Peptides against a protein of PDB entry 3KDP. Designs and how they scored, part 7

Target 1, 230 residues: chain A of PDB entry 3KDP
Amino acid sequence: PFLIFIIANIPLPLGTVTILCIDLGTDMVPAISLAYEQAESDIMKRQPRNPKTDKLVNEQLISMAYGQIGMIQALGGFFTYFVILAENGFLPIHLLGLRVNWDDRWINDVEDSYGQQWTYEQRKIVEFTCHTPFFVTIVVVQWADLVICKTRRNSVFQQGMKNKILIFGLFEETALAAFLSYCPGMGVALRMYPLKPTWWFCAFPYSLLIFVYDEVRKLIIRRRPGGWVE

## One batch from the design tools (peptide; aimed at target 1 I165)

Design b1_p10_2_s3 (made by RFdiffusion4, then SolubleMPNN; from b1_p10_2, 7 letters changed)
Fold by OpenDDE base, seed 5:
Structure b1_p10_2_s3 (fold): chain B 230 residues (1-230), chain A 10 residues (1-10)
Amino acid sequence: as target 1 above (230 residues)
Amino acid sequence: DEIEEALEAL
């Protein structure tokens, strides 16, 4: 989010405080829950890693986390952001380079894509209205990310959902996301304005995409061991 | 009520 904010010079899609709420709030319990996951049924049939050559964190893991899954997650958030701004009269092309005028409190006549003028206050309301749905989109995508992290090779359908701590984590992060989105005073405290319940569904296609992508990846690994996808 | 007003303003 922040890199695109700088490079494209667009209005801030997600606040720094909101990012901290993701990293320290919604992701913490789910991440810890993975430590309690049951071993895959075939783990003892795999060759041990070479401790001298095979790092625990390798380029492949980084590529999967940041280059694949992280990109799909970011696309989901940005999709939600662009839809909200478009519904408020700001088409994606019009947002390019707009940040300088958008963030200037003395400019009260910023035009949208349809020639409507927006005051600084109105623009900030729309900006902060984007933060909450972007945040919720990340949480919904994180459901899929957490579930796919249960296994490296086996399908989630083979592993099952027996980890009660992980299930608790999914409910906890969702409840926290709802609390941060709808609790009175969050607009002042966190700059997170309430969102229409319909915005929760905007992330579902991306969550499903991550899940399907990883299941297909795991299927390929099972059919072709030792491939570049492993 | 504040949530409803905020949702109507959106």
Scores: peptide ipSAE 0.017, ipTM 0.463, DockQ to the pose 0.020
OpenDDE base, seeds 1, 2, 3, 4: peptide ipSAE 0.010, 0.008, 0.008, 0.009; ipTM 0.422, 0.359, 0.434, 0.443

Design b1_p10_2_s4 (made by RFdiffusion4, then SolubleMPNN; from b1_p10_2, 8 letters changed)
Fold by OpenDDE base, seed 3:
Structure b1_p10_2_s4 (fold): chain B 230 residues (1-230), chain A 10 residues (1-10)
Amino acid sequence: as target 1 above (230 residues)
Amino acid sequence: DAIEEALKAL
């Protein structure tokens, strides 16, 4: 999010404090829960890792986590961001390069895509209105991310949802997200204004996309062992 | 605001 904010000079899509709430709050219990996942049914059929040559975190895992899944996650967040700004009169093309004027408190006549003038205060309200839905979008996508991380090769339908700590983690991150989104004072403390309940559903297509994508990937791996997809 | 400024400085 912050890289695109710098490169495209768009209004800040997600606050730094909000990012810390994701990294330290919503992601912690889910990540720990993966340590309690049951072994895959085929684990004893795999060769043991050579600790001298095989890294625990390999290029393939990095490519999946940051390259593929992380990009879909970012796309989901930015989609929500662009939809909210478009509903408030700022089309995506108009946001490019707008940051300089957007963040200038002395400019009170920034025009939107329809010629409406926006004061600094009005612009900051809409910016902070984007932070909460972007955050919630990340959490909703993380549901899929966590579920797909249960297994490397087996389908989630083969593995099942037997890890009670993982299920607890999904509820915990969702409850924390709701708390941060709706608790009084979060708008001042975290720059997270309350979101309409409809924004929770904006991420669902992306969460589903990640889930389907990974299930298809795992299916390909099962059918073609040793392929480039593995 | 101070935390946000400090984080912007990072």
Scores: peptide ipSAE 0.010, ipTM 0.497, DockQ to the pose 0.015
OpenDDE base, seeds 1, 2, 4, 5: peptide ipSAE 0.010, 0.000, 0.010, 0.008; ipTM 0.462, 0.357, 0.489, 0.472; seed 1 fails the geometry check

Design b1_p10_3 (made by RFdiffusion4)
Pose (drawn by RFdiffusion4):
Structure b1_p10_3 (pose): chain A 230 residues (1-230), chain P 10 residues (1-10)
Amino acid sequence: as target 1 above (230 residues)
Amino acid sequence: VIFVIIFFLS
């Protein structure tokens, strides 16, 4: 988001104070939760790991959290900022520029895509209404994430969901977000504004895409263990 | 409370 904020001079979809709500808020518990994960094989049947090669974090991993499942999380994140604004007037393209004027506290008279003229606090209350659910489609996608960052070889149907804590992390992560958006206060404290029902289910095809993509990866590997995918 | 719940489930 902060990257395109520079590219398409677009209204900032995801705000800063909004970010310290992901890893400090919603994300903490769900992540702590993997540490409680049983194995995938006789680990005490493999030679010991090797401090020089096969590191904790590596090429093949960053090529996943950043290069892959990372992008698909954003395509879902933007897609609802694009919805929050058009369902409120600003049909996408009439956005490719606004910021310069948009962020102006004096230009209270700015055309949308119909003619309607918005003040400052009038449209910002929508910009922050834009954060508030980018901050969700992010938590929504992290369901499909917290469930495939669960295993690295086994289908979820081979390993199942016996992690009676990781599931809690879900119910928490999600509900925490709702509370962070409906309590009388989170608006005037965090730029968090209540959401309309239709609003939450945005990232859903995307969560489910992240999900399906990861499952198919693992399968390939299990079918071709020396092959390219692994 | 979250840590207590996690402790009980563990």

Design b1_p10_3_s1 (made by RFdiffusion4, then SolubleMPNN; from b1_p10_3, 6 letters changed)
Fold by OpenDDE base, seed 5:
Structure b1_p10_3_s1 (fold): chain B 230 residues (1-230), chain A 10 residues (1-10)
Amino acid sequence: as target 1 above (230 residues)
Amino acid sequence: DILKKIEELS
């Protein structure tokens, strides 16, 4: 989010405080829950790795976790951000280079895509209104990310959802997201304004996309062992 | 109050 913020000079889509809430709040319990996942049923049918050549954390795993899935998560958040701003009169193309004037407290006549003028206070309200849905979008996408991380080769439908700690983690991160979104005072404390309940659904296509993508990937691995997808 | 604020933001 910050890279696009700097390169495109757009209004800040996700604040530092919201990022900390993701990293320390919503991600911790789910990440720990993976340590309690059951071994895949086919683990004994796999060839042992070569400890000299096969790293536990390799470029492929990094590319999958931070390259592909991370990019889909970011796209989901930015989609929500652009939709909210467009509904408030700011089309995506108009946001390019707008940051300097957007963040200036003394400019109270920033025009939207339709010629409406916005005060500094009005602009900050809509900006902080974007932060919460962006955060919630990340949480919803993290549901799929956590579930797909249960296995490397087996389908989630084959593995099942027997890990009670993982289920608790999904509940915890969702409850925390709701708390941060709707608790009184969060607008002042965290710059997270309440969101319409409909914005929770904006992330669902991206969550589904991640899930389908990984299930297809795993299906290919099962059908073609030793391929580039593994 | 929260619901009213959400309605105002709609």
Scores: peptide ipSAE 0.007, ipTM 0.437, DockQ to the pose 0.020
OpenDDE base, seeds 1, 2, 3, 4: peptide ipSAE 0.000, 0.009, 0.000, 0.007; ipTM 0.292, 0.374, 0.294, 0.386; seeds 1, 2, 3 fail the geometry check

Design b1_p10_3_s2 (made by RFdiffusion4, then SolubleMPNN; from b1_p10_3, 7 letters changed)
Fold by OpenDDE base, seed 4:
Structure b1_p10_3_s2 (fold): chain B 230 residues (1-230), chain A 10 residues (1-10)
Amino acid sequence: as target 1 above (230 residues)
Amino acid sequence: EVLKKIAELS
């Protein structure tokens, strides 16, 4: 998100506070929960990793995490961001290069795509209105991400949802996201303005896409062991 | 506590 903010010079999609809430709030318990995941049924049929040759973090893992899943997550967040801004009169094309004027507190006549002028305060309200739904979008896609991370090869349907700590993590991150989104004073304290409940659903297609994508990937791996998809 | 720290950074 921050890279696109810099490259495209768009209004800030996700605030530093919201990023910290993701990294330190919603992601920690789910990530820890993976340590308690049951071993895959075929684990004893796999050769042990060679610690000298096999990196824990390899190019395939980086490609999967950042290049595939991370990109889908980012697309989900940006989709929500663009929808919110469009509903407020700022079409995606109009956002390109707008950051400089958007962030200038002395410019109080920034025009939207329809010629409406926006004061600095109004623009910041809209910006902070985007941060919370973007954050929630990330949480929703993280549900899928966490679930797919349960296994490397087996389907989630084969593995099941037996990890109680993971289930707890899903509830915890959701509850935290709801708390941060709707608790009075969060707009002032964290610059996270309340969102309409409908915004939670904006991420669902992307969450589903992540899930389906990974299940298909795992299916291919199971059917074609040693393929490039591993 | 984490939220308080985040709020202080805001």
Scores: peptide ipSAE 0.011, ipTM 0.508, DockQ to the pose 0.036
OpenDDE base, seeds 1, 2, 3, 5: peptide ipSAE 0.007, 0.007, 0.009, 0.000; ipTM 0.408, 0.471, 0.498, 0.318

Design b1_p10_3_s3 (made by RFdiffusion4, then SolubleMPNN; from b1_p10_3, 6 letters changed)
Fold by OpenDDE base, seed 4:
Structure b1_p10_3_s3 (fold): chain B 230 residues (1-230), chain A 10 residues (1-10)
Amino acid sequence: as target 1 above (230 residues)
Amino acid sequence: RVEEIIKKLS
């Protein structure tokens, strides 16, 4: 998100505070919960990892995490961002290169896609109103991400939802997201303005996409062991 | 307008 902000010079889609809330708040408990996941049913049938040759974190895992899942996650957030801005008169194409004028406090006549002028304060309110839904979108997508991370090879349906700590993590991150979104004063403290509950559903297609994508990937791995998809 | 934006998005 931040890279796109820089490259495309768009208004800031996700605030630094919200990023910190993701990294330190919503992601910690879920990530820790994965350490308590039950071993896959076939774990004893796999060759042991050679610690001298096999890295725990390899290029393939990084590619999967950041290149695929992370990209889908970012797309979900940006989708929400663009929808909100479009609903407020800023079409995606108009946002390109707008950052410089958007962030200039002395420019109070920034035009939207329909020729309406926006003051600096109005623009910042819209920007900060995007941060919360973007954040919530990330959390919703993280549900799927966390669930798919339960297993490397087995389907989630095969593995089941037996990890109580993971379940707790899902509730915790959701509760935290709701708290940050709706608690009075968060707009002042964190620049996170409240969002309509309907915005929680905006990420669902992406969450589903991640889930389906990973399940299909795992299915392919199970059917074709040793394939490039593994 | 600001209040309207907040009301619309909240």
Scores: peptide ipSAE 0.022, ipTM 0.669, DockQ to the pose 0.018
OpenDDE base, seeds 1, 2, 3, 5: peptide ipSAE 0.000, 0.021, 0.000, 0.020; ipTM 0.292, 0.664, 0.272, 0.608

Design b1_p10_3_s4 (made by RFdiffusion4, then SolubleMPNN; from b1_p10_3, 7 letters changed)
Fold by OpenDDE base, seed 5:
Structure b1_p10_3_s4 (fold): chain B 230 residues (1-230), chain A 10 residues (1-10)
Amino acid sequence: as target 1 above (230 residues)
Amino acid sequence: DVLEKIEKLS
């Protein structure tokens, strides 16, 4: 998100404080939950692999898959960001190069895509209103990511939701997201203004996309053992 | 929420 902010010179979609809330608040408990996940039932049925070559290949393939998932997460956040700004009169094309004027406190006549002028205070309200839905979008997408991480090969439908710690992690990150989104004073403390409850649903297509992507990946692995997707 | 805040500032 920060790299796109610099390259495209768009208004900041996700603040540093919000990033820290993701890294320390929403990612930590779910990551710990994976340590307690039940082993796949088919692991013991697999033939032994070459420990030197297969370990290296597996680490690279896993890193690539999680890298792709991370890109889909970022795209989901940016989608929510652009939708909110578009609803407030700023179309995505108009945001390109706008950052310099957007962040200038002395410019109070920045025009949107429809010719409406925005004061610095109005612009900052809209910007900080985008931070919260971006954060919430990441959390909703993380639901799918966390669920798919339960297994490497088996479908979630085959493995089931047996890990109570995982379920607790999903609840915790959701509760934290709600707290940060709606608790009084978060706008001042974290620059996270309250959002309409409807914005929670904006991320669902991307969460579903990640889920479908991983289920298809796992299906390919099951049908073609030893392929490049494993 | 955004519109209400903008209205209060105007």
Scores: peptide ipSAE 0.010, ipTM 0.496, DockQ to the pose 0.014
OpenDDE base, seeds 1, 2, 3, 4: peptide ipSAE 0.000, 0.009, 0.000, 0.000; ipTM 0.281, 0.362, 0.349, 0.302; seeds 1, 2 fail the geometry check

Design b1_p10_4 (made by RFdiffusion4)
Pose (drawn by RFdiffusion4):
Structure b1_p10_4 (pose): chain A 230 residues (1-230), chain P 10 residues (1-10)
Amino acid sequence: as target 1 above (230 residues)
Amino acid sequence: VIFFIISFLH
C-alpha cells in the first residue's frame, strides 16, 4: 500500500497506526500458536541439522512469505479498497491521482465519478473506512495463512486440525478485529470505522486461493520429492 | 487470560 501510494498517487489504502494492529494485535496470538504444533515424522530419525547450511530462515522461505503467499494476500487487500471506494463512488481510475488534491484540507470540493463533491473529513472518513477493512481482508487472508503455516509437507487432511489453541487464535484474531471496528471509540482513536456486512467477505476468494495454492504445492513435493517444487 | 486459556487447552 505505502508502495503504490507513491506509484499511482492514490489515496493511502493502509495506514501506519493501522499496521501496528497486525503483528501487535491480531497476529500475535495466532503465531504464538504454531509453537504448539506436533511433528510430521520421526524427527529423531534424521541427521542433526547443520549450522552452516539449512538455516532457520532462507531463500526457499522468503521466496514464499514475500514472493508468493505474500502477494496473493495483497491482491486481496487492495481489491476491497477498490470496492469500498467504487461502492461509494470513486470508480477505480478516477483515483489515479487524487492524493495530491485529496489529502488537501482546503479543497473541500472534489469530483468523484459522478459529480458529487466531497469535503475533507467527509472523504477521509471513507479513507479510514478504507483502512478499517484492508486491516480485515488482511486478517481474513491470515486464516488461510495460519492454516498452511501449520504444516510444511503434510496436507491439512493428513495432519488435521488438532491444535486446540491455533483455532483459538483464529476466533480471537477475527473477533478482535470486529471489536476494533465497532466499539464506540476505535474510530476516534484508531481511524477504525464500523463496516457493512457485505464488506467482510471481500478477501474470501483470496483466502481460499492462498489456501488451495499451498495445498497443491505440498502435493507435488510428496509426489516428486527431489523435483523442482521442493 | 490468554495464557491461562492456552494453558488450560494444553

Design b1_p10_4_s1 (made by RFdiffusion4, then SolubleMPNN; from b1_p10_4, 6 letters changed)
Fold by OpenDDE base, seed 3:
Structure b1_p10_4_s1 (fold): chain B 230 residues (1-230), chain A 10 residues (1-10)
Amino acid sequence: as target 1 above (230 residues)
Amino acid sequence: EIEKIIEELL
């Protein structure tokens, strides 16, 4: 989010507080839960990792985490962001380069895509209105991300959902996201304004896409062991 | 207030 904010000079899509709520709140328990996942059925067919040659974080992991899954997550968040701004009169093309004028408190006549003028206060309300749905979008796509991280090669359907701590993590992150989104005072404390319940569904296509993408990837790995996808 | 503190720390 922050990279596109800088490169495209768009209004801030996700606040710093909201990022902290993801990193320290919703991601913590799910990430810990992966330590309790059962070994894959084929693990005994794999040689032990050589600690001198085999990196824990390899190029493949970086490519998957940042280059593929992370990009789909970002697309989901930005989709939600652009929809909200479009509903408020700011079409995506109009947002390019708008940041400078958007963040200037002395400019009170910033025009939207329809020629309506927006005061600084009105613009900031709309900006903060984007933060909560973006956050919720990330949580929803993280459901899929957590589930796909259960295995490296086996399908989730082969592995099953036996990890009770992971299931707890999914409920915890969702409950925390709901709490942060709807608890009175969160708008003042965290600038997380309440969102319409319909915004929770905005991320579902992207969550499904992540899941399907990874299952297809794993299927390819199983059918073509030793391929470049592995 | 919390946001300001966080913005100062980040």
Scores: peptide ipSAE 0.010, ipTM 0.492, DockQ to the pose 0.025
OpenDDE base, seeds 1, 2, 4, 5: peptide ipSAE 0.005, 0.008, 0.005, 0.006; ipTM 0.396, 0.480, 0.404, 0.428; seed 1 fails the geometry check

Design b1_p10_4_s2 (made by RFdiffusion4, then SolubleMPNN; from b1_p10_4, 7 letters changed)
Fold by OpenDDE base, seed 5:
Structure b1_p10_4_s2 (fold): chain B 230 residues (1-230), chain A 10 residues (1-10)
Amino acid sequence: as target 1 above (230 residues)
Amino acid sequence: KIEEVIKKLL
């Protein structure tokens, strides 16, 4: 989010407070829940890791976490952001370079893509209206991310959903996201304005994409052991 | 102002 904010000079898509709510709020219990996941059925058929040569955090793990899954997650958030701004008259191409004027309190005549003028207050309301749906989009995509992290090689359908702590984590993060989105005073306290319930569904295609992508990846690994995808 | 925007957004 911040890299695109700096490079493209667009209005802030996700605030620092909302990022902290993800990292410390919605992600913590789900991440801990993975420690309670059952071992995969094929674990004893794998060679032991060499602790001197094989890193726990390797290039492949970084590529999967940040390069693939993290990018799909970011795309989901930005999709929601661009849709909200477009519905309010700001087309994606018009947002490029707009940050300087957008953030200036003294400019009250910023034009949208249709020639409508926006005051500073109106612009900030729209900006903060984007933050909450972006946050919720991340949470919905994290459902798929957490579920795919249950296994490295086996399908989630082979592993099953037996980890009760993980299931609890999914409900907890969703309940927390709903609380932060709809509790009175969150607009003042966290700059998280309430969102239409329909915005929860905007992330579903991306969540499904992550799930399908990882299941296909795991299927390829099972069919072609020792390939580059492992 | 926030209530009016919320009414438009809800």
Scores: peptide ipSAE 0.009, ipTM 0.430, DockQ to the pose 0.018
OpenDDE base, seeds 1, 2, 3, 4: peptide ipSAE 0.005, 0.006, 0.008, 0.007; ipTM 0.350, 0.437, 0.474, 0.457; seeds 1, 3, 4 fail the geometry check

Design b1_p10_4_s3 (made by RFdiffusion4, then SolubleMPNN; from b1_p10_4, 7 letters changed)
Fold by OpenDDE base, seed 4:
Structure b1_p10_4_s3 (fold): chain B 230 residues (1-230), chain A 10 residues (1-10)
Amino acid sequence: as target 1 above (230 residues)
Amino acid sequence: SILELIEKLS
């Protein structure tokens, strides 16, 4: 999210402290859980890796861990961010380059997409209103991401939810998200204003789409081994 | 709070 903030010069979608909460609070436990994920049902049927030629972490695992998951999470967060800002009168196209004026406390007449003027304080309220649902969206997307990443080829329904640490991680990150969203003082302390319960559902379609996409991908891989989708 | 300070410096 920070990269897009810099490149597109949009209002800050997620605060640094919130990012730290993601990195340390929501990502670490699930990431560790993946190390304890049970082997896929077919893994023991494969020949042992050649330790001289086979990398422990292949390019695909790196791509999934650092590339795909992060991008999916960011896209989900930004989707929610743009929805909230659009609901408040700021269409996505209008946000491009707006950061400079947005962050200037001396400009109290920043116009939205409909010509409504916003004071600095009002803009900051809207900005901080985006932080919480962005964070929650990441958590909701992480539910799907973690579940789909636990397997390469097997469906979630085939592999099952056997990793207790992963399950614990899902509850932990959800509890943390709820705490940060609804605990009094979070608006002041973390710039995370309270979230309407309806915003929890904003990410669900996105999470579902990712889940369905991955299940379809895995289905194709199972039906067409060695295909381009692998 | 320390967290608020960190956020202000970001």
Scores: peptide ipSAE 0.012, ipTM 0.403, DockQ to the pose 0.023
OpenDDE base, seeds 1, 2, 3, 5: peptide ipSAE 0.006, 0.011, 0.007, 0.005; ipTM 0.412, 0.413, 0.391, 0.347; seed 2 fails the geometry check

Design b1_p10_4_s4 (made by RFdiffusion4, then SolubleMPNN; from b1_p10_4, 6 letters changed)
Fold by OpenDDE base, seed 5:
Structure b1_p10_4_s4 (fold): chain B 230 residues (1-230), chain A 10 residues (1-10)
Amino acid sequence: as target 1 above (230 residues)
Amino acid sequence: SIKEIIEKLL
């Protein structure tokens, strides 16, 4: 999010405080919960890794976690961001290069895509209104990410949802997201303004996409062991 | 106020 903010010079889609809330708030309990996941039923049927050549953390795992899944998460957040701004009169193409004027407190006549003028206060309200649903979008996508991380080869439907700590983590991160979104004073403390409940659903297609993508990947691995997808 | 923001968003 911050890289696109710098490169495209768009209004800030996700604040540093909201990023910290993701990294320290919503992600910690879910990440710890994976340590309590049951071993896959086929683990003893797999060949042992070569400890000299096969790293625990390899380029493939990094590419999957940060390259593919991370990009889908970011796309989901940006989709929500652009939809909200478009509903408020700012089309995506108009946001390019707008940051300088957007962040200037002395410019109170910034025009939207339809010629409506926006004061600094009005612009900051809509910006901070975007931060919360971007954050919530990340949380909703993290549901799918956490669930797919339960297994490397088996389907989630084969593994099941027996990890009670993981289930608790999903509820905890959702409850925390709701608290940060709707608790009085969060607009002042965290620059997170309340969002319409409908914005929670904006991320669902991306969450589903991640889930389907990983299930298809795992299906391919099971059918073609030793392929490039493994 | 946060209340006014909520009322505008609802």
Scores: peptide ipSAE 0.007, ipTM 0.433, DockQ to the pose 0.020
OpenDDE base, seeds 1, 2, 3, 4: peptide ipSAE 0.000, 0.005, 0.006, 0.005; ipTM 0.305, 0.365, 0.406, 0.353; seed 2 fails the geometry check

Design b1_p10_5 (made by RFdiffusion4)
Pose (drawn by RFdiffusion4):
Structure b1_p10_5 (pose): chain A 230 residues (1-230), chain P 10 residues (1-10)
Amino acid sequence: as target 1 above (230 residues)
Amino acid sequence: VAQRIALYLL
């Protein structure tokens, strides 16, 4: 978001104070939760790892959290900022520029895509209404994430969901977001504004995509263990 | 497990 905020001079979809709600808020518990994960094989049957090669974090990993499942999490994140604004007037394209004027505290008279003229706090209360649910489609996609960052070889149907804690991380992560958006306060404290029902289910096809994509990866590997995918 | 946690935190 902060990247395109520079590219398409677009209204900032995801705010800063909004970001210290991901890893400090919703994300903390779900992550702590993997540490409780049983194995996928007789680990005490493999030679010891090798401090020089096969590191903790590596090429093949960053190529995943950043290069892959990372992007599919954003295409879902933007897609609802694009919905929050058009369902409220600003049909996408009439956005490719606004910021310069949009962020102006004096230009209280700005055309949308119909003619309607918005003040400052009037449209910002929508910009923050834009954060508030980018901050969700992010938590919504992290369901499909927290469930495939669970295993690295086994289908979720081979390993199942016996992690009676990781599941808690879900119910928490999600509900925490709702509370961070409906309590009388989070708006005037965090630029968090209540959401309309239709609004939550945005990232859903995307969460389910992230899900399906990861499952198919693992399968390939298990079918071709020396092959390219692995 | 550590790699799984690291992947998630990335």

Design b1_p10_5_s1 (made by RFdiffusion4, then SolubleMPNN; from b1_p10_5, 4 letters changed)
Fold by OpenDDE base, seed 3:
Structure b1_p10_5_s1 (fold): chain B 230 residues (1-230), chain A 10 residues (1-10)
Amino acid sequence: as target 1 above (230 residues)
Amino acid sequence: VDELLALYLL
């Protein structure tokens, strides 16, 4: 989010406080839950990792996490952001380069895509209105990410959802996201304004895409062991 | 996952 904010010079998509709520709040229990996942059925057919040669973080993990899944998650977040701004009169093309004028408190006549003028205060309300739905979008795509991280090769349908701690993590992150989004005072404390319940569904296509993409990837790996997709 | 997500969210 912050990189695109700088590069595209758009209004801030996700606040620093909301990022901290993700990193320290919603993600921690889900990540810990993966330590309790059952071993894959083929684990005994794999050689032990050589700690001298085999990196824990390898190019495949980086490619999967940042290059593939991460990019889909970003697209989901930015999709939600652009939809909210478009509903408020700012089409995506009009946001490019707008940050300088958007963040200037002395400019009170910033025009939207329809020629409506927006005061600094009105613009900041819209900006902060984007932060909560973007945050919730990340949580919704993280459901899929957590589920796909259960296994390297087995389908989720083969592995099953037997990890009770992971199920608890999914519930916890969702409950925390709902709390942060709707608890009175969060708009003042965290700049997280309440979102319409419909915004929770904006991420669902991307969450499904992540899940389907990984299941297809795992299917290819199972059919062609040692392929470039592994 | 957290460090990876944290780095992705930055």
Scores: peptide ipSAE 0.018, ipTM 0.611, DockQ to the pose 0.147
OpenDDE base, seeds 1, 2, 4, 5: peptide ipSAE 0.015, 0.013, 0.016, 0.016; ipTM 0.592, 0.555, 0.608, 0.596; seed 4 fails the geometry check

